# Designs tried in a protein design run: peptides against a protein of PDB entry 1ZZD. Part 18

Target 1, 109 residues: chain A of PDB entry 1ZZD
Amino acid sequence: FQVVNPYLLRDLVDLGIWDEGMKQYLITQNGSIQGLPNVPQELKDLYKTVWEISQKTIINMAADRSVYIDQSHSLNLFLRAPTMGKLTSMHFYGWKKGLKTGMYYLRTQ

## One batch from the design tools (peptide; aimed at target 1 K56)

Design b2_p11_5_s4 (made by RFdiffusion4, then SolubleMPNN; from b2_p11_5, 4 letters changed)
Fold by OpenDDE base, seed 1:
Structure b2_p11_5_s4 (fold): chain B 109 residues (1-109), chain A 11 residues (1-11)
Amino acid sequence: as target 1 above (109 residues)
Amino acid sequence: DPNDVLLDYLP
């Protein structure tokens, strides 16, 4: 399911750019504000969607969490345009980082 | 390390 980030909504309201048009834009863009020219870059960096954040970072975070658990932790990865090379790289990187299991679930856009 | 080359494909 998709839910509008309440903090993003607040910040857009504070910028004075929130309206029905903006709402529809976000719906069509699946929550992405990266294409908005009137939004400060710092907010774009803060509100990256799952399709825009580096999956390498996600793998790193998962590996860090695995230190505190006995069983394998679930790992969900998101790729807008997956390729065999990217998938292979992700598997090898996960292995290198010491993940106990492979990819739990892959989402594509 | 062969994985280093593959890391270039990671988003």
Scores: peptide ipSAE 0.028, ipTM 0.476, DockQ to the pose 0.188
OpenDDE base, seeds 2, 3, 4, 5: peptide ipSAE 0.020, 0.018, 0.018, 0.019; ipTM 0.466, 0.463, 0.463, 0.466

Design b2_p11_6 (made by RFdiffusion4)
Pose (drawn by RFdiffusion4):
Structure b2_p11_6 (pose): chain A 109 residues (1-109), chain P 11 residues (1-11)
Amino acid sequence: as target 1 above (109 residues)
Amino acid sequence: EYVELLKKHED
């Protein structure tokens, strides 16, 4: 099979750019839209992959919501070019933010 | 709204 994010899909059709220079490009690009030459910036900002969102923001939103969480939450973490240093900063950042669950799975590469 | 929320929690 293979199916595209339906919201991203609706928008590409609404621009008529859902030509084949897309279904194919999208698959051989991990489903990213940044750096597509013909896509508005607002769509780029709206459809960031998790690999394109700073784990800092992920952790901050987790800290924000956590004051309302009686228990904890499964906080999966995503690192692009993972170094031991970046991981260390990510752990400490979540740790100093007072999170109960600093990390569920680490998905990487 | 979603993008604004991300910007709010950038730092």

Design b2_p11_6_s1 (made by RFdiffusion4, then SolubleMPNN; from b2_p11_6, 5 letters changed)
Fold by OpenDDE base, seed 3:
Structure b2_p11_6_s1 (fold): chain B 109 residues (1-109), chain A 11 residues (1-11)
Amino acid sequence: as target 1 above (109 residues)
Amino acid sequence: DLVELLEKYKD
């Protein structure tokens, strides 16, 4: 189930670019605003969808958090078009970063 | 529900 970030909607309204066309654009783009030229880059960075965030960054953040938790947290990774090579690389990268628990969930688009 | 949500948060 796809849910559009309500804060994103409010920001688009504040920008004055919210209209029927924008609504249809968000629907067709699965909530992504990366392709909109009239949206500040700062907002694009803030409102990256799960498919637009670097999964390497997610792994890095998980590794950083693991230092301060007793039990390893679950790690969810999202890939548009995963390959075996990509999955293997991500697995070992997580291991090298000190993750106690490897990839728990893999989500594909 | 996506369309409904969009309608909810628009002006």
Scores: peptide ipSAE 0.025, ipTM 0.355, DockQ to the pose 0.026
OpenDDE base, seeds 1, 2, 4, 5: peptide ipSAE 0.006, 0.006, 0.008, 0.014; ipTM 0.250, 0.242, 0.240, 0.282

Design b2_p11_6_s2 (made by RFdiffusion4, then SolubleMPNN; from b2_p11_6, 6 letters changed)
Fold by OpenDDE base, seed 3:
Order: C-alpha cells, then structure tokens, then sequence
Structure b2_p11_6_s2 (fold): chain B 109 residues (1-109), chain A 11 residues (1-11)
C-alpha cells in the first residue's frame, strides 16, 4: 500500500505549479516528484516515495530506535527489483546493526 | 489513484 501525503499537494499548490498537466504527470510517475525541475531539492527529499527512500537508511533508523524500546518494531522494506543477494545483505546488515527482529515485511514493485 | 486521493485534501 501507499501512504498518501496530503501535504505534498499543498506544497505543489503553494509553488504554483499544480495544474492538469502536473496532475497527469504525477499519475504517470506514481506520485514521484523527483523528476520535476521546478521543485526545490528540499521538497524532493521530503516527499520521496517508499520506493525512492534508501532502505539502508530505514534499517539504520530502526537500529537507532531499537536501543530505547523493549522489542524491535516491525521493519518494512520496499524494493523495486529484489534479488536473493540483496535480501541476504539486508538481513545481515540489520543483524549487524543490532536489530532484535529481522525483516518483518517485504514489499516489491 | 494516488492523485485523486490527494485531491480529497485540497481546499
């Protein structure tokens, strides 16, 4: 599933670039604004889709949080084209970072 | 549709 962020629409309207063309663009790009030249990089970083976020970063953040909780929270990873080697690497990377619980859910595109 | 869902929050 996708998390719909209503603030993205707000910011696009505030930028004055929301129109029918932009709407169609977002539909074809599955909500990604990474390819838009008239959007500040800061907003591109903020509104990365789940497929554009570094999964390594997600693992790092999960490891950081696990220090302060009794049980490791569920870890969800999203990969466009997963390979067995990449999945294995992620598993061991999480283990190396001290995650009590490994990968809970894997989503693919 | 993601865009249609977002437009529900557009005022």
Amino acid sequence: as target 1 above (109 residues)
Amino acid sequence: DLVEELEKYKD
Scores: peptide ipSAE 0.020, ipTM 0.394, DockQ to the pose 0.029
OpenDDE base, seeds 1, 2, 4, 5: peptide ipSAE 0.005, 0.018, 0.016, 0.018; ipTM 0.281, 0.404, 0.354, 0.383

Design b2_p11_6_s3 (made by RFdiffusion4, then SolubleMPNN; from b2_p11_6, 6 letters changed)
Fold by OpenDDE base, seed 3:
Structure b2_p11_6_s3 (fold): chain B 109 residues (1-109), chain A 11 residues (1-11)
Amino acid sequence: as target 1 above (109 residues)
Amino acid sequence: SLVEELEKYKD
């Protein structure tokens, strides 16, 4: 998968911090701006990459959506360093949150 | 790269 957010570039330009150095930084960071000290936290929250979003939050969102759809969509989880314990916890947490399906797809970097 | 793709939307 590839998620491209053109609005991120726009906001960086608006901040006046876009340059060749920033470009190279983003390349090495796979598009993450979380480590940039000169970026407002609000923008960091807005532009969290899929690897930076709490998996718990993703599960919560999926559970919320399941209430309004005929069939629950498969949950996609993205983990940098998954462990069996963490996977088990996420599985049961999803169940507890009322997901209609226990099916999820694990993606890793 | 992803950044290069983003530059397509840069004014």
Scores: peptide ipSAE 0.021, ipTM 0.375, DockQ to the pose 0.029
OpenDDE base, seeds 1, 2, 4, 5: peptide ipSAE 0.000, 0.019, 0.000, 0.017; ipTM 0.245, 0.384, 0.246, 0.336

Design b2_p11_6_s4 (made by RFdiffusion4, then SolubleMPNN; from b2_p11_6, 6 letters changed)
Fold by OpenDDE base, seed 3:
Structure b2_p11_6_s4 (fold): chain B 109 residues (1-109), chain A 11 residues (1-11)
Amino acid sequence: as target 1 above (109 residues)
Amino acid sequence: DIVEELEKYKD
């Protein structure tokens, strides 16, 4: 599932670019603003969809958190077009980073 | 629709 961020809409309104055209654009882009030239890069980085975030970064953050948690937390990964090789690489990468628990849930688009 | 969901929070 996707977490809808209401602050994205607020920022688009604050930028003065929210209109019917923008609405239709976002619908076709599944909420992505990465392709908008009139949006600051900082906002693009902030409002990346789950499909645009580097899953490697997610694994890194999970590994960092695991140092301070008694039990391993769930790890959710999102891939547009997963391959067996890529999944295997992610599994071993997590292992190398010291994750106590491997991939808990995989979502695909 | 994600856009429709976002508009619930629009002022």
Scores: peptide ipSAE 0.017, ipTM 0.371, DockQ to the pose 0.029
OpenDDE base, seeds 1, 2, 4, 5: peptide ipSAE 0.006, 0.000, 0.016, 0.013; ipTM 0.311, 0.292, 0.360, 0.354

Design b2_p11_7 (made by RFdiffusion4)
Pose (drawn by RFdiffusion4):
Structure b2_p11_7 (pose): chain A 109 residues (1-109), chain P 11 residues (1-11)
Amino acid sequence: as target 1 above (109 residues)
Amino acid sequence: DFEEFLEEELD
């Protein structure tokens, strides 16, 4: 099979740019839209992949919501060019933010 | 300082 994010999908049709220079590009690009030549910046900002969101924001939003969480939450973490140093900063950052669950799975590469 | 460094590394 193969299906595109329906919200991203609706927007590409609404711009008529849902030409084939898309369904194909999107799959051989992980489903990323940054650096597509013909897409508005607003859409780029709205449809970031998780690999394109700083794990810093991910951790901050997790810390924000955690004061309302009696237990904990499954905080999966995503690293692009993973170094031991980056991982160390990610663990410490979540640790100093007071999180109960610093990391569920680490998805990488 | 070290904590600030680790925060900046995570950027």

Design b2_p11_7_s1 (made by RFdiffusion4, then SolubleMPNN; from b2_p11_7, 5 letters changed)
Fold by OpenDDE base, seed 5:
Structure b2_p11_7_s1 (fold): chain B 109 residues (1-109), chain A 11 residues (1-11)
Amino acid sequence: as target 1 above (109 residues)
Amino acid sequence: EVEKKLEEELL
């Protein structure tokens, strides 16, 4: 089921753009605000959905923090349109970055 | 070369 991010809700209210139409928009857009012209880019960056975040960035962040973790991460990756090429690239990139576990779970849309 | 190409395909 879909859950509205309470912080996003707050910020949209603070912007004065929260209404029933906005609620329905979020439902139809699966929580994405990237297409809203009246939302500052800073908020768009902050409230990216998992499908809008660079998975390369996620891998980089995992690699950076892995030096402080004894065991493997439970690293979940999200791909809107997975292909064998993308999966292979993620695996090799994670390996190259020194991850103990390159991908614990793959989530697709 | 292969690695570079693969990295370009990452999201």
Scores: peptide ipSAE 0.042, ipTM 0.458, DockQ to the pose 0.725
OpenDDE base, seeds 1, 2, 3, 4: peptide ipSAE 0.027, 0.028, 0.030, 0.027; ipTM 0.552, 0.476, 0.459, 0.471

Design b2_p11_7_s2 (made by RFdiffusion4, then SolubleMPNN; from b2_p11_7, 6 letters changed)
Fold by OpenDDE base, seed 4:
Structure b2_p11_7_s2 (fold): chain B 109 residues (1-109), chain A 11 residues (1-11)
Amino acid sequence: as target 1 above (109 residues)
Amino acid sequence: SLEEELEKEAL
């Protein structure tokens, strides 16, 4: 699997902060740059791993798409620390938003 | 409602 997004790599090179140490850091952080002090916040906002993206936002986007499609689409959700409460919340929120199909795939970190 | 309470959970 690819650890570093190729566009992220480009931007890090353009910033002049890409080196072997940065590469190793990203490997250990599973591609996350959120903890890097020398990276602009704009890039941190742009390059979020699947574990850093709000799943609520993903559900909202999926619900918006579902308005225009007849077939149910696969919804993949990613939880860093899944709990029964969070799973239940996601289920009900998706239902409330009118998703035709509930969570299809659940991935955990 | 239950849905409203559950929506307060951070997703």
Scores: peptide ipSAE 0.023, ipTM 0.440, DockQ to the pose 0.731
OpenDDE base, seeds 1, 2, 3, 5: peptide ipSAE 0.020, 0.021, 0.008, 0.020; ipTM 0.441, 0.452, 0.351, 0.449; seed 1 fails the geometry check

Design b2_p11_7_s3 (made by RFdiffusion4, then SolubleMPNN; from b2_p11_7, 4 letters changed)
Fold by OpenDDE base, seed 1:
Structure b2_p11_7_s3 (fold): chain B 109 residues (1-109), chain A 11 residues (1-11)
Amino acid sequence: as target 1 above (109 residues)
Amino acid sequence: EFEKELEEELL
């Protein structure tokens, strides 16, 4: 299910571009504002959806914090267009970074 | 090889 990001809502209102059309746009775009020409790039960077965030960065952060947690750590990865190449790369990269869990949850759009 | 592939596809 979808949840409205209250901070995004606020910023769109502050930009004066929030209306019923914008609401419907966000619904159809699954919350993405990347395609909006009238939104500053800074806000586009701030409000990336999980499908628009570098999963390499997510793996890096998981590896960094895994030092302080046991194998109960749950890592979720999100790929818009998964391929065997991407999956293989993620598995080996995670292993190389020292992730002990080895297993992660994969979500696809 | 895999790291390069990851760089190209996940960043």
Scores: peptide ipSAE 0.026, ipTM 0.540, DockQ to the pose 0.489
OpenDDE base, seeds 2, 3, 4, 5: peptide ipSAE 0.021, 0.021, 0.022, 0.018; ipTM 0.501, 0.513, 0.511, 0.499; seeds 3, 4 fail the geometry check

Design b2_p11_7_s4 (made by RFdiffusion4, then SolubleMPNN; from b2_p11_7, 4 letters changed)
Fold by OpenDDE base, seed 1:
Structure b2_p11_7_s4 (fold): chain B 109 residues (1-109), chain A 11 residues (1-11)
Amino acid sequence: as target 1 above (109 residues)
Amino acid sequence: DFEKELEKELL
């Protein structure tokens, strides 16, 4: 299920643009504010959804965490439009970065 | 090759 980010809610209220219409907009857009013209770019960069974040960054962060963990941690990746090329690149990059299992949970939009 | 693919697809 979908939950509104409380920090995003706060900032939208502070901008004076939070209302029922905005709530419905967020539901329709799966939490994305990227299409809102009246929101500063700084906030758009801050409140990216899982589909809007660079998965390379996610892999890098996982690799950084894994250096202190013996057991494999769970890694979830999110792709808006998965292709075999993307999947192959992700697996190879994960291997190159030294992930222990190379296995992740893939979610698609 | 994989790096280029990763850059265009994941960044």
Scores: peptide ipSAE 0.025, ipTM 0.439, DockQ to the pose 0.478
OpenDDE base, seeds 2, 3, 4, 5: peptide ipSAE 0.021, 0.015, 0.019, 0.019; ipTM 0.447, 0.399, 0.444, 0.436; seeds 4, 5 fail the geometry check

Design b2_p11_8 (made by RFdiffusion4)
Pose (drawn by RFdiffusion4):
Structure b2_p11_8 (pose): chain A 109 residues (1-109), chain P 11 residues (1-11)
Amino acid sequence: as target 1 above (109 residues)
Amino acid sequence: DDDWPEVLDEF
């Protein structure tokens, strides 16, 4: 099979740019839209892949919501060009933010 | 960005 994010999908149709220079591009680009030549910046900002969101924001939003979490939450973490240093900063950052669950799975590469 | 040297120094 193969299906595109329906919200991203609606917007590409509404711009008529849902031409084939898309279904194909999108698949051979991990479903990213950054650096597509014909897409508004607002859409780029709205449809970031998790690989395109700083794990810093991910951790901050987790810290924010955690004061309302009696237990904990499964905090999966995503790293692009993973170095031991970046992982160390990610662990410590979550640690100093007071999180109970610093990391569930690390998804990488 | 996921490079946080100030956080790494603090660690």

Design b2_p11_8_s1 (made by RFdiffusion4, then SolubleMPNN; from b2_p11_8, 4 letters changed)
Fold by OpenDDE base, seed 4:
Structure b2_p11_8_s1 (fold): chain B 109 residues (1-109), chain A 11 residues (1-11)
Amino acid sequence: as target 1 above (109 residues)
Amino acid sequence: SDDYPEVLKEA
């Protein structure tokens, strides 16, 4: 399957940062460029993976639920291939959104 | 104020 979005590949080439190292990095990150310091934020926003979007949405929903409950609730997140960086980001995002509990269950598919 | 989230549990 195609690991790198063809349009993303084009933009990375245009930025002059595409090389074998970048390719291997993206493979390990399942196509995510969120952790790359050399990529403009606008491109990071544009090329968020479906998993990144989905998990962010889940966290948002959990945060919304927490407003209406007075007890801690477990948060279930499903990731196809989580990385430590992704997990850390999600964890802190949940904290930022005011979750009373962290991601209790991490499911990998 | 918010407490630091619980440790993630991976199943």
Scores: peptide ipSAE 0.020, ipTM 0.356, DockQ to the pose 0.089
OpenDDE base, seeds 1, 2, 3, 5: peptide ipSAE 0.006, 0.016, 0.007, 0.013; ipTM 0.303, 0.395, 0.267, 0.387; seed 3 fails the geometry check

Design b2_p11_8_s2 (made by RFdiffusion4, then SolubleMPNN; from b2_p11_8 with D9A F11A)
Fold by OpenDDE base, seed 3:
Structure b2_p11_8_s2 (fold): chain B 109 residues (1-109), chain A 11 residues (1-11)
Amino acid sequence: as target 1 above (109 residues)
Amino acid sequence: DDDWPEVLAEA
């Protein structure tokens, strides 16, 4: 099951757009507010779901962290509809960015 | 931002 982000709930209430319809909308959209016209872009940027965040950015940040750490930290990546070609590109991109182990876990929608 | 070129042909 899924739970609505309590901070998102608060902000939607503050905007005065929270109601039963909004609740059902969020459930059907798996928590995404990107399609809501009455939500400021600032909030849309803040409340991106894992499927709406650039995974390239995630890899970049992981690579940056690897400069300072000896341990290998797990990296979870999320793609809606991966292909073998895309997965290969992603793998080599991580390698290019300097990920030591190159090990990551992929989640698909 | 997420540009993942298809480097392998789909089979």
Scores: peptide ipSAE 0.149, ipTM 0.712, DockQ to the pose 0.285
OpenDDE base, seeds 1, 2, 4, 5: peptide ipSAE 0.130, 0.073, 0.127, 0.132; ipTM 0.694, 0.648, 0.684, 0.697

Design b2_p11_8_s3 (made by RFdiffusion4, then SolubleMPNN; from b2_p11_8, 5 letters changed)
Fold by OpenDDE base, seed 5:
Parts: sequence; C-alpha cells; structure tokens
Structure b2_p11_8_s3 (fold): chain B 109 residues (1-109), chain A 11 residues (1-11)
Amino acid sequence: as target 1 above (109 residues)
Amino acid sequence: SDDYPEILEEA
C-alpha cells in the first residue's frame, strides 16, 4: 500500500515542505494534497487521487475508448459518498455518451 | 467539473 506518489514526494521535498507532520497528514488523507494551503494549485491539479478526478471526465474517457475496445473493458468509478441520485445521474450520462449497459464498476472510499 | 443534473441528484 503506497500512500504517497513517488513523484509527489519528490516535488514536496523540492518545495521544502516535506516533514513528519506532512507525512502523517497525507496518511490520514489517503494521499490527498487538495487541502494543503502551502501547495501550488498546479500541483494539486496534477496529483489528484482517483477519488478526486471528475467522474464525468472518467466517463468521457471511457466513452472515447469504447469505440476501440470490446465489452471486456469495464469502467471503474470511485465515489466517496455515493447517493442514489448521483448514481442515477452518472448512469444516464454514461448512457447518453454511448456506453453499454453494465458499463461501470463502482468503488467507494 | 463533476456536475450532473440537479433534478436527478435530488430525486
């Protein structure tokens, strides 16, 4: 189980903000740096975890790939706190984008 | 963004 991306670690060290406190913070945050005030937004955008990437963007990418791949490929979606309403919205959006039924595997944090 | 129709999210 890797908590910190090795490239992220190097960048944090280069910024001079890596210490034991930072390490413990990242452990409790499952590797997320989105809440850190001393990290440039550019790095936050670069190092989004799978839980922080837009689900809509993931669906868009999956729809694009589906043109070239068969049903053996399944879409993995990651949600922190899924609700029935949000899942329904995601399903209809995926359908609109041309994804097949049974298109995704949902993972929760 | 990660926005979906509000009518569906609130249903």
Scores: peptide ipSAE 0.020, ipTM 0.421, DockQ to the pose 0.360
OpenDDE base, seeds 1, 2, 3, 4: peptide ipSAE 0.010, 0.014, 0.006, 0.018; ipTM 0.324, 0.435, 0.304, 0.427

Design b2_p11_8_s4 (made by RFdiffusion4, then SolubleMPNN; from b2_p11_8, 5 letters changed)
Fold by OpenDDE base, seed 5:
Structure b2_p11_8_s4 (fold): chain B 109 residues (1-109), chain A 11 residues (1-11)
Amino acid sequence: as target 1 above (109 residues)
Amino acid sequence: SDDYPEILAEA
């Protein structure tokens, strides 16, 4: 069950670009607006899906939180097309950043 | 998504 982000919907309506075509596009793109030429980059940055957020940023944030807690928060990563090399690099990067635990959960698209 | 430099070369 896919639901359009209500805030995204509002902003698209405010831009005057919301229509049936846009709705169908979002459905086929799993909510991503990154490929739309008529959407400001600021909105693209704001409304990144879980598959589009920088994984390095997520790891950095998790490492920062770990400084103040006994056990690291569960690290959930979302990768579209993971490779063994990339996964290994991510693990070592997390370790280097001071994560107390390894990868908890990996989702692939 | 961001990319990571590989530690080891992949086959």
Scores: peptide ipSAE 0.020, ipTM 0.403, DockQ to the pose 0.331
OpenDDE base, seeds 1, 2, 3, 4: peptide ipSAE 0.010, 0.014, 0.006, 0.013; ipTM 0.319, 0.318, 0.300, 0.397

## One batch from the design tools (peptide; aimed at target 1 G85 Y93)

Design b2_p12_3 (made by RFdiffusion4)
Pose (drawn by RFdiffusion4):
Structure b2_p12_3 (pose): chain A 109 residues (1-109), chain P 12 residues (1-12)
Amino acid sequence: as target 1 above (109 residues)
Amino acid sequence: DEFLEEEYEEFL
């Protein structure tokens, strides 16, 4: 099979740019839209992959919501060019933010 | 990928 994010899909049709320079590009690009030459910046900002969102923001939103969480939450973490140093900062950042669950799975590469 | 230098130094 193969299906595109329906919201991203609606927007590409609404711009008529859902030409084939897309279904194909999108698959051989991990479904990223940053650096597509013909897409508005607003769409780029709205459809960031999790690999394109700073794990810092992920951790902050987790800390924000956590004061309302009686238990904990499954906080999966995503690193692009993973170094031991970046992982260490990610663990400590979540640790100092007071999180109960600093990390569920680490998805990487 | 982002590196949190301040948090890394504090951790050490």

Design b2_p12_3_s1 (made by RFdiffusion4, then SolubleMPNN; from b2_p12_3, 7 letters changed)
Fold by OpenDDE base, seed 1:
Structure b2_p12_3_s1 (fold): chain B 109 residues (1-109), chain A 12 residues (1-12)
Amino acid sequence: as target 1 above (109 residues)
Amino acid sequence: DELDLEALLEAL
């Protein structure tokens, strides 16, 4: 289930644009604020949903974390529009980055 | 039909 990011809530309140309509908008948009014209780009860059973040970045972050982990940790990837090419690329990139275990779980929108 | 791995990686 979806929960409103408390930091996003704070910033939207500070902008004076938080109301019931905004709440419903976020629900229908699965938490995305990318389509809001009156939100600064800085906040849009900060509050990207899992579907809007580069999965390459996620893999890089996982590889960085693995430096401190003896055993493999869970890696979850999210693709809005998955293709075999993207899946293959992610698999090989993860391998190239030295992850002990490949993709653990894939979610699609 | 050829897969451009590097191009796809940059698109992730």
Scores: peptide ipSAE 0.033, ipTM 0.482, DockQ to the pose 0.144
OpenDDE base, seeds 2, 3, 4, 5: peptide ipSAE 0.020, 0.020, 0.022, 0.020; ipTM 0.491, 0.424, 0.423, 0.499

Design b2_p12_3_s2 (made by RFdiffusion4, then SolubleMPNN; from b2_p12_3, 5 letters changed)
Fold by OpenDDE base, seed 1:
Structure b2_p12_3_s2 (fold): chain B 109 residues (1-109), chain A 12 residues (1-12)
Amino acid sequence: as target 1 above (109 residues)
Amino acid sequence: EEFDEEAYKEAL
């Protein structure tokens, strides 16, 4: 099942643009509001899906968390159109950032 | 830090 981010829902309601049509739009867009012209850019920047946020940022956040974890944790990477070069770069970047393991799960849209 | 070769191979 798909659930709308409660904070996004709040902000869309505050903008006065939440309705059944918007709900259906979000379903078809997998939660993305990037294509909506009547949404402030600030909100678009805030509400990025896992497919829209930089995976470098995800790796950085994982590395930041790992310093407090006794054991290695899994890392998930999400790419719309992965290439071998991109995958290689992300793997090495994660390693250089001090992840205890280079292990990650690749997901594609 | 070590390069996880197996993870790399798995990702490809």
Scores: peptide ipSAE 0.024, ipTM 0.374, DockQ to the pose 0.065
OpenDDE base, seeds 2, 3, 4, 5: peptide ipSAE 0.017, 0.000, 0.017, 0.000; ipTM 0.429, 0.263, 0.462, 0.237

Design b2_p12_3_s3 (made by RFdiffusion4, then SolubleMPNN; from b2_p12_3, 5 letters changed)
Fold by OpenDDE base, seed 1:
Structure b2_p12_3_s3 (fold): chain B 109 residues (1-109), chain A 12 residues (1-12)
Amino acid sequence: as target 1 above (109 residues)
Amino acid sequence: EELLEEELKEAL
């Protein structure tokens, strides 16, 4: 199910581009605003969907936190279009970073 | 390993 992001809604209203057409666009694009030409890049960076976030950065952040976690982090990874190469790279990268759990779940779009 | 690093840079 979909949940409205109230902060995104506010910012689109402030830009004066919120209407029924924009609402339908967001539904069709599963919340992505990356394709909108009239939205500033700063907002596109702020409102990335999980499929648009660098998973390398997510792994790095998990590795940074891992030194303070006794057991392990339930790290989930999200790939829009997974390949064997991507999966292998992520597993080895997480392992090299010392993660006890490099991929609790893999989600695909 | 080098191939994996390249794929990682490109894919993630």
Scores: peptide ipSAE 0.027, ipTM 0.518, DockQ to the pose 0.167
OpenDDE base, seeds 2, 3, 4, 5: peptide ipSAE 0.022, 0.025, 0.024, 0.029; ipTM 0.458, 0.478, 0.467, 0.500; seed 5 fails the geometry check

Design b2_p12_3_s4 (made by RFdiffusion4, then SolubleMPNN; from b2_p12_3 with D1E E10K F11A)
Fold by OpenDDE base, seed 5:
Structure b2_p12_3_s4 (fold): chain B 109 residues (1-109), chain A 12 residues (1-12)
Amino acid sequence: as target 1 above (109 residues)
Amino acid sequence: EEFLEEEYEKAL
C-alpha cells in the first residue's frame, strides 16, 4: 500500500499548504508533487517519485558503482509508459555502460 | 521520458 513520505509531509506542513485537498491530490497523483504550482522546484526535485526519475541517470550511477563491485548489483528500473523500444534501449545502454547483469527488475505503472 | 524508440533506432 502507498504511504505518504513523512519528510514530504513535513515539508508541505512547513510550507503551510498541507490540507485535506493536498492529501487527496497526492493520492490521486500517486505521490507526485510535480504539478503543484506552489511548491518550490527544489522540493520537486527532491521528492521525485520513482516514475519521475531519469532511468538513464540510474543506469549511470549503477555503472559507476559496478566499477567497485565484483558481481553486478541488483538494478531496479521504473518506467511509467514502457515500450519495447524503450526497454531495448535501456538494455543496450546498460550493456554499453558496462553493466554485467543489466536490468534485474523492472516495475511499470 | 528518456530512452525513446528513436534513440534505439539510432543505435541500430
Scores: peptide ipSAE 0.035, ipTM 0.459, DockQ to the pose 0.515
OpenDDE base, seeds 1, 2, 3, 4: peptide ipSAE 0.020, 0.020, 0.024, 0.020; ipTM 0.491, 0.482, 0.487, 0.488

Design b2_p12_4 (made by RFdiffusion4)
Pose (drawn by RFdiffusion4):
Structure b2_p12_4 (pose): chain A 109 residues (1-109), chain P 12 residues (1-12)
Amino acid sequence: as target 1 above (109 residues)
Amino acid sequence: DDFIEEAYDEFL
């Protein structure tokens, strides 16, 4: 099979740019839209992949919500070019933010 | 960036 994010999909049709220079490009680009030459910046900002969102923001939103969480939450973490140093900062950042669950799975590469 | 410098320095 193969299906595109329906919201991203609606927007590409609404711009008529849903030409084939897309269904193909999208698959051989991990479903990223940053650096597509013909897409508005607003769409780029709205459809960031989790690999394109700073794990810092992910941790901050987790900390924000956590004061309302009686238990904890499954906080999966995503690193692009993973170094031992970046992982260490990610662990400590979540640790100092007072999180109960610093990390569920680490998805990487 | 994936590296959080202040948090890394504080950890050390």

